# Designs tried in a protein design run: peptides against a protein of PDB entry 3B8E. Part 156

Target 1, 230 residues: chain A of PDB entry 3B8E
Amino acid sequence: PFLIFIIANIPLPLGTVTILCIDLGTDMVPAISLAYEQAESDIMKRQPRNPKTDKLVNEQLISMAYGQIGMIQALGGFFTYFVILAENGFLPIHLLGLRVNWDDRWINDVEDSYGQQWTYEQRKIVEFTCHTPFFVTIVVVQWADLVICKTRRNSVFQQGMKNKILIFGLFEETALAAFLSYCPGMGVALRMYPLKPTWWFCAFPYSLLIFVYDEVRKLIIRRRPGGWVE

## One batch from the design tools (peptide; made by RFdiffusion4, then SolubleMPNN)

Design b2_p22_6_s4 (from b2_p22_6, 22 letters changed)
Fold by OpenDDE base, seed 3:
Structure b2_p22_6_s4 (fold): chain B 230 residues (1-230), chain A 22 residues (1-22)
Amino acid sequence: as target 1 above (230 residues)
Amino acid sequence: DEVYKEALEKLEEARKKREEAL
């Protein structure tokens, strides 16, 4: 999120402190939980790994966990960000390069896509209104990501949710999202203004898409073992 | 918090006016 803010020169979609809360508060416990997830029934049938010849960490697992999943989460957040700004008169194309004028406190006549002028205060309110939904979107998408990462080839319905630490992580990240979204003073402290309950549902289509994508992927792996999708 | 609520209300009113104008 912060890199896209710099590269595209758009209004800040998510504060740096909030990003740290995601990385340390929402991702850490779930990541630990995945390390202690029960082995798949097919993995248990494999021969023990040779510690002298086999890599300690699977590069594909790293790529999926930190690369692909992280990108999908960011895309979900940015979708919510662009929807909110579009509803407030700022079309996505108009946001490109707007940061310089957006962050200038002395410019009080920044025009939106419809020619409406926005004061610095009004712009910052809209910006901070985006932060909370962006964060919540990431959390809701993480629900799906955590569930799908439990297994490599088995369906979630086959493997089940046996890891108590994972379940705890899901509750923790949800509780943190609720706290950051609705606790008084968070708008001042973290520049995260209170979220309307309806915005929680904005992320559900993305979570569903990720879930469906992974189930289809796993189905393909089961039908065609050794394919490029594995 | 009150300033924020007032600002949100104004933004929502402005949004509704835009939606009605379209």
Scores: peptide ipSAE 0.017, ipTM 0.546, DockQ to the pose 0.020; fails the geometry check
Fold by OpenDDE base, seed 5:
Structure b2_p22_6_s4 (fold): chain B 230 residues (1-230), chain A 22 residues (1-22)
Amino acid sequence: as target 1 above (230 residues)
Amino acid sequence: DEVYKEALEKLEEARKKREEAL
């Protein structure tokens, strides 16, 4: 998200504090879940034929998978961001390069895509209105990530959701999202304004996409052991 | 929260004005 913000010079889609909340909240539980998940019996049973090469390949593949999932998460967040801004009169094309004028407090006549002038205050409200749904989108997408992290090779349907740690993680992330989105004062403290409940559903297609992606990936791994997708 | 509500109202008013101008 931050890289796209810099490259595209668009209004800030997500605050730094919110990013920290994501990192602290969403990464800890998956890590714990993975630590308590008895390594899929198949990964432990296969002594690496060559411990040096197989370990390196596996680490690279895991890193790549997480990278891809992270990209889908970012896309989901940006989609929500662009939808909100478009609904408020700022089409995606118009946002490119707008940051300089957007962040200038002395410019109170920034035009939207329809020629409507926006004061600095109005612009910042719209910006901060985007922060919450961006965050919520990431959390909702992280639900799928948490679910898929349970298994490296097997389908979620095969192992079930019996992991209490996973359920706790889902609850924690959801509670955090609800707290940051709806708790009074969060708009001032974190620049996250309250979100309409409908925006929670905007992320669901991306969660589904991640789920489908991972199931397909796992299916490929099961059918082609030793492939580059492992 | 009040500032946010006022701001939201201003945004909605601005939106309506835009829709009327279109």
Scores: peptide ipSAE 0.017, ipTM 0.544, DockQ to the pose 0.017
Fold by OpenDDE base, seed 1:
Structure b2_p22_6_s4 (fold): chain B 230 residues (1-230), chain A 22 residues (1-22)
Amino acid sequence: as target 1 above (230 residues)
Amino acid sequence: DEVYKEALEKLEEARKKREEAL
């Protein structure tokens, strides 16, 4: 998110504190769940035929999968960001290079795509209105990631939802999202304004996309063991 | 629109409090 913010010079889609909450709250649980899954998979004592090569391959595969999931997650957040700004009169093309004027407190006549003038206050409210849905989008996409990360090779349909760590992770992320979105004072403290329930559904297509992507990936891995897609 | 208005009011209140604290 920050790289796109710097490159495109768009208004900041996600605050630093919100990013810290994601890194500490939402990313930690998936990492722990992955570590436990690895431990459970290692407990299943399928001796890797070549421990060094198979570990390296598995680490590369996990890193590529995580990188791809992370890109889809970021795209989902940015999609929500652009939709909200477009609904408020700022088309994506108009946002390019707008950061300098957007963040300037002395410029109170920033024009949107329709020629409406926005005060600094109004712009910051719209910006902070984007932070909450961006965060919620990440959480909803992470639901799919957590479900996917429950099994490296097996379909989610084969193992079911019996993993207590997965259920706990889903609950924790949802509780954190609800807390940050609706707790009084979060708008001032974290620059996250309350979210309309409708915006929770904007993330579902991306969650589904990740789910389908991983199921297809796992299917390919099962059909072509040793492929580069692993 | 209601969420936006409430967010606006909260931002204005936060600004007033900051101005009062300065």
Scores: peptide ipSAE 0.016, ipTM 0.492, DockQ to the pose 0.023; fails the geometry check
Fold by OpenDDE base, seed 4:
Structure b2_p22_6_s4 (fold): chain B 230 residues (1-230), chain A 22 residues (1-22)
Amino acid sequence: as target 1 above (230 residues)
Amino acid sequence: DEVYKEALEKLEEARKKREEAL
């Protein structure tokens, strides 16, 4: 998110404090949950043919898979961001390069895509309105990420959701998202304005995309053991 | 929170006006 903010010079889609809440508040418990998860039976039963090369290759492939999931996650967040701004009169193309004028408190006549002028205060309200749904989108996409992380090769349907700690992590993440989104004072303290419940559903297509991606990946791995898709 | 609600209402009104103008 921050890299795209710099490269595209768009209004800030997600506050730094909110990013910290994601990194420290939402990712830690799930990561711990995964550490305590029992390895899938097929992983434990597989003798590495070459422990040194197979470990390195697997680490790279896993890193690539998580990188791809992370890209889908970021795309989900930005999609939500662009939808909200578009609904408020700022089309995605118009946002490119707008940051400088957007963040200037002395410019009160920034035009949207329809020629409507926006004061600094109005712009900041819209910006901060984007922070919460961006965060929530990340959380909803992380649900899918956490669920797929349970297995490397087996389908989620085959392995099931036996890890109670993972379920707890999902609950905690969701509770944190709800707290940050709806607790009084969060708009002032964290620049996260209350979110309409409908925006929670905006991320669901991306969560589904992650599930489909992972299931297809795992299917390929099962059909072609030792392929570069692992 | 009140300022935010008022701002949201204004934004929704502005959105409706834009939708009517399209």
Scores: peptide ipSAE 0.018, ipTM 0.576, DockQ to the pose 0.019

Design b2_p22_7_s1 (from b2_p22_7, 19 letters changed)
Fold by OpenDDE base, seed 4:
Structure b2_p22_7_s1 (fold): chain B 230 residues (1-230), chain A 22 residues (1-22)
Amino acid sequence: as target 1 above (230 residues)
Amino acid sequence: LVKEAEERALELLKKALELILE
C-alpha cells in the first residue's frame, strides 16, 4: 500500500496507525496460531526425499505464496480505497499525482473528477473515511489467507478447522476491526471514521479470489507432484 | 523470472512495511 502511495502519488489510502493495528493486532495472533497448526498428514508421513532441496523448495514456495497473497490483499485494499474515493467524486485516474495538492493545507480548491472543489478539511475527511474500510478490507482478506495457510497441499475441506488458536485469531481480528470501526472517538484518536456496514462486503470478492487461487494452486500441486507450482 | 519478480516484490513490500513501521 505504501509503495503504491509513493509511486502513484495518490492520497494516503491507509494511515500509519491502521498499518500498526494490522501488523500488531491482526497479524500477530494469526502468525502464532499458524505456528501451532497441526502439520498436514502428508507432511508428517512424507520423509523428505532430500532434506536440503525439499526444505529450500518449500521455503521458496511458501515465500511465493505469501507474496502472491500479499499482493492480492493489497489489491483488495486499494480497490476499496478507489471505490470510496470514486463515490466521493475522485476517479482513480484523477488521483494519480494528486497527493501533493491533496496534502497541502493551503490549497482549498482541489478539484475532483467532476470539477467540484474540495477544501483541505473536506479532503481529509474523505481520506480518513478510506482508512477504516481499507483496514477492514485487509482483515476480511486475511480471513481467507489464514484459512488457506492451514494447509500446504491439502484442501481446507480435507484438513478442516481444527486449530482453535487460528479460530481465535479470526475472531480477534474481527473484534479489533469492529472496535476500531465503531468505537466512539476512533475518528479523532486514530483517524478512522466509522464504517458503513456495507463496506465489510467490499472485501469478499478478494477473499474469495484468494481462496480460489490457493485451492487451485493446491489442486495443481496434488495433481502434478514436482511441478513448477511446487 | 516470475519467481524472481515475486521475490523482488516481496522484498519491496517488506521494505515498505519496515519503512511504515518506522
Scores: peptide ipSAE 0.000, ipTM 0.256, DockQ to the pose 0.023
Fold by OpenDDE base, seed 3:
Structure b2_p22_7_s1 (fold): chain B 230 residues (1-230), chain A 22 residues (1-22)
Amino acid sequence: as target 1 above (230 residues)
Amino acid sequence: LVKEAEERALELLKKALELILE
């Protein structure tokens, strides 16, 4: 998010403090939960033929899968960001290069896509209105990510939800998201304005997309062992 | 080739993130 903010010169989609809350709050417990996930029975039964090469391939696969999932997460967050700004009169194309004027407190007549002038204070309100939904979108997408990362090959339906730490991680990140979204003063302290409850559901299609994508990927791996998807 | 490109992209992203966090 921050890289896109700098490269595209768009209004800040996600605050630095919010990023820290993701990294330290929402990702820590899930990461720990994955460390305690029982290895798939099939992975444990396969003696590594070549420990060095087979580990490297598996690490590469995991890295690619996480990279792909991370890209989908970012896309989900940006989708929410663009929807909110569009609802407030700023079309996505208009946001490109707008940051310089957007962040200038002396410019109080920044025009939206419809010719409406926005004061600095109004612009900051809409920017901070984006931060919370973006964050919540990431959390909702992380639900799917955490669940799918539980297994490498087996369907989640086959493996089941036996990891109590994973379940705890899901509750923790959800509770943190709710706290940051609805606790009084968070708008001032973290520049995260209160979230309308409806915005929680805007991320669900992306969460479902990730889930379906990974299940299809795993299905392909099961049907074509050693394929390019691996 | 796609995998190698994705790995390189991920490595670059990690390096970029490390640089930002520093």
Scores: peptide ipSAE 0.000, ipTM 0.246, DockQ to the pose 0.021; fails the geometry check
Fold by OpenDDE base, seed 5:
Structure b2_p22_7_s1 (fold): chain B 230 residues (1-230), chain A 22 residues (1-22)
Amino acid sequence: as target 1 above (230 residues)
Amino acid sequence: LVKEAEERALELLKKALELILE
């Protein structure tokens, strides 16, 4: 997100506070939950055929999977960002290169895609309105990510949701997202303005996509053991 | 084939991201 902000010169889609809340708030409990996740029943039973090559392949596959999931998360966040800005009159194409004028306090006549002029204060309200739903989108997508990370090969339906720490992590992330989104004063204190409850659902297709993608991946691994996917 | 599909999906996601960002 930050790299794209620099390259495209768009208004800031994700605030520093939001990033800190993701890193410290939403990722910590899930990471702990995964540490206590029961070893997949087949991980311990499958002797590595070649300890060096199989370990390297598995590490690469994990890294690639996390990279792909992270990309889908970012796409979900940016989708929400662009939808909000488009609803406020800023089409995606118009946002390219707009950052310089957007962030200038002395320019109070930045035009949207429809010729409406926006004051600096109005622009910053819209920008900060984007930060919250971007964060919420990440949290909702992280639900799917956390669930799929329970296993490497087995379906979530086979492994089940027995890890109470995982469930607690999901509730903690959701509670934090709700707190930051709806608590009075968060707009002033954290630059996170309240979002409409409907914005929570904007991320659901992406969460479902991640879930389906990973289940299909795992299904292929189960059907073709020793394939290039392992 | 799955790696190729994953790479293609990543490329499509990158292109979609680029298109969304464009």
Scores: peptide ipSAE 0.000, ipTM 0.221, DockQ to the pose 0.021
Fold by OpenDDE base, seed 2:
Structure b2_p22_7_s1 (fold): chain B 230 residues (1-230), chain A 22 residues (1-22)
Amino acid sequence: as target 1 above (230 residues)
Amino acid sequence: LVKEAEERALELLKKALELILE
């Protein structure tokens, strides 16, 4: 999020404090839960060929899984960010390079994509309105990502939800998201304005898409081992 | 091929993050 903010000069999609809450609050428990996930049955059947090389391969696979989760989370967050700004009159293309004028307190006539002028205060309300849904979107996407990443080739329906720590992590991050979204004072303290309950569902189509995509991917891997999809 | 593309994307993201943190 911060990278895209700097490179594209868009309005800040996610505040620094919110990023810290994600990294320290929502990502840690799920990450720990994945460490306790039962190994996939087909992975356990493979005798370690070389302990050094197999450890390196496993570390690479874990690093890729965490990196993929982070990328999918960012994409989901940006999707919600662009939807909210588009509903408020700012199309994605118009946001490119807008940051300089957006953050300038002396410019009170920033035009949206439809020629409507926005004061500094109005712009900041919209910006801070994006922070909470971005955070919640990450949590909702994490529900799908954590469930699908627990296995490489087996379906979630085959592996099941046996890891109690993972289930606890999903509830904990959801409770934290609800607390940060609805607790009084979070708008001032964290620049996270209260979230309308309807925005919880904004990420659901994306989470479902990722879930379906991953299940299809895993199905292809099972049918064609060593294919380009692996 | 998908795995390789994902690895490259991750590597690019890591490099970009390192550049920002410096």
Scores: peptide ipSAE 0.000, ipTM 0.261, DockQ to the pose 0.020

Design b2_p22_7_s2 (from b2_p22_7, 19 letters changed)
Fold by OpenDDE base, seed 3:
Structure b2_p22_7_s2 (fold): chain B 230 residues (1-230), chain A 22 residues (1-22)
Amino acid sequence: as target 1 above (230 residues)
Amino acid sequence: LVEEAEERALRLLKLALELIER
């Protein structure tokens, strides 16, 4: 998100503080939970034929899969960002290169896509209105990520939800998201304005997409062991 | 033990945020 903010010169979609809350608050417990996940029944049964080459290939494929999922997460957040700005009169194309004027407190006549002029204060309200939904979108997408990362080959339905630490991680990140979204003063302290409950559902299509993507990937791995998808 | 540690960390984070708001 921050890289796209710099490269595309768009208004800041996710604040630095919210990024830190994701990295330190919402990602840490899930990451620990995965370390305590029960070994997949199929992983334990097969000795690697060549531990050096087969391990490297598998690590690269896993890294690529995680990278792809991370890109889908970012797309989910940006979708929410663009929807909110579009609802406020700023179409996605109009946001390109707008950052310089957007962040200039001395320019109080920035035009939206419909020719409406926005003061600096009004623009910052809209920007900060995007931060909370973006953050919540990431958390909701992380639910799917955390669940699918439990297994490499087996479906989530086959492996089940036996890891109590994983369940705790899901609860913790959701509770943190609710706290940051609805606690008084977060708008001032973290530049995260209160979120309407309806915005929690904006991320659900992306969570479903990730879930379906991974289940299809795992299905392909089960049907074609040793394929490029493994 | 890990769950307990995480719950403590979360409580400390919440307290820190509350202190910043004051």
Scores: peptide ipSAE 0.000, ipTM 0.275, DockQ to the pose 0.137
Fold by OpenDDE base, seed 4:
Structure b2_p22_7_s2 (fold): chain B 230 residues (1-230), chain A 22 residues (1-22)
Amino acid sequence: as target 1 above (230 residues)
Amino acid sequence: LVEEAEERALRLLKLALELIER
């Protein structure tokens, strides 16, 4: 998200506070939960055919899969960001290069895509309105990520939800998201304005996409053992 | 206990932010 903010020079999609909340709040418990995840029975029983090559291939595939999932997460967040700004009159194309004028408190006539002028205060309200939904979008997408990470080869339906710590992590990140979204004073304290409940659903397509992507990946691995996707 | 931990974490985050803004 931050890289796109720099490259595209768009208004800040995700505040520093929300980034910290993701890193410390939403990622920590999941990381711990994964550490306690019981190894997939197939992982433990599979003797590596070639320990050197199979390990390298596996590390590359894991890295690629996590990289792809991370890209989908970022896309989900940006989608929510662009939807909110579009609803407020700022089309995605118009946001490109707008940051300089957007962040300038002395410019009170920044035009949206429809020629409406926005004061600095109004722009900051819209920006801060994006922070919470972006955060919530990441959390909802992380639900799918956490669920898929519990297995390498087996479907979620085959492995089941046995890790209580993982389930706890899902509740914790959701509770944190709800707290940050709805607790009084968060708009002032953390620049996270209250979230309309409808925005929780904005991320679901991306969560589903990650889930489907991983299930398809795992299905391919199961059908083609030792293939490029394994 | 989870809510208390979250509140504590948020207080710490707020404090950290206040320190960064200073």
Scores: peptide ipSAE 0.013, ipTM 0.337, DockQ to the pose 0.054
Fold by OpenDDE base, seed 5:
Structure b2_p22_7_s2 (fold): chain B 230 residues (1-230), chain A 22 residues (1-22)
Amino acid sequence: as target 1 above (230 residues)
Amino acid sequence: LVEEAEERALRLLKLALELIER
């Protein structure tokens, strides 16, 4: 998110506070939950044919898969960001290069895609209105991530959701997202303005995409053991 | 317990923000 913000010179899609909430609030409990997840019986049964090469390849492939999932998460967040700004009159093309004028306190006549002028205060309200939905989008996508991370090879339908700590993590991150989105004073304290409930659903297609992607990946691994997708 | 943890986290975040803004 930050790299695209710099390169495209767009209004800030995700605040520092929201980043900290993701890193400290939403990722810790899930990470702990995964540590308590029972090792897949098949991982333990696979004796590495070559302990040095097979382990390194597997670690690289796992890292790549998580990198791909992270990209899908970012895309989901940016989609939500662009939709919100478009609803407020700022089309995605118009946002390119707009940051300089957007962040200038002395410019109170920044035009949207329809020629409407926006004051600095109005622009900042819209910007901060994007932060909360972006955060919530990440949380909703993380639901899928947590579920798919339970297994490396087996389908979620085969392994099930027996880890109580994982379930707790899902509730915790959702509760935190709801708190930050709807608690009075969060707009002033954290610059996270209240989220319309409808915005929670904007992330669902991306969550589903991650789930489908991982299930397809796992299916390929099961059908072709030792393939490059492992 | 979760609510208390959230409140503590929020206080910490607020403090961190105040520190960053200084």
Scores: peptide ipSAE 0.013, ipTM 0.338, DockQ to the pose 0.052
Fold by OpenDDE base, seed 2:
Structure b2_p22_7_s2 (fold): chain B 230 residues (1-230), chain A 22 residues (1-22)
Amino acid sequence: as target 1 above (230 residues)
Amino acid sequence: LVEEAEERALRLLKLALELIER
């Protein structure tokens, strides 16, 4: 998110404190839950024939999985960010290069895509309105990502929800998201304005798409073992 | 891997705190 903010010169999609809450609060418990799930899966697999090579392959696979999850989460967050700004009159193309004027408190006539002028205060309200839904979108996307990452080859329907730590992590993330979204003072402390309940559903189509995509991917892997899709 | 992830998270937290303080 921060790299895109710098490269595209768009308004800040996610506050620094919110990023920290994601990295430490939201990502840590899921990462632990996935580590336990992987350990359980590895115990059920044959002892590594070559512990050095198999460990390296496993570390690469885990690193790729975490990198892919992080990328998918960022894409989901940016989707919600662009939807919110578009609903407020700022189309995605118009946001490119807008940061300089957006962050300038002396410019009170920044035009949206429809020619409406926005004061600095109004712009900051819209910016901070994006932070909470961006965070919640990441949490909702993580629900799907954590569920699909339980197994590389098997369907979620086949393996089920046996990992109690994963289930606990999902509830903890949801509780944290609710706390940060609705607790009084979060707008001042974290620059996260209260979330309308409808925004919780904004990420669901995206999460469903990821879920369907991964189930299809797993189905292909099961039908064509050793394919490039692995 | 969990320990490495925790160490990375702690390093990122420290960096972020340093950025907030600036």
Scores: peptide ipSAE 0.012, ipTM 0.286, DockQ to the pose 0.035

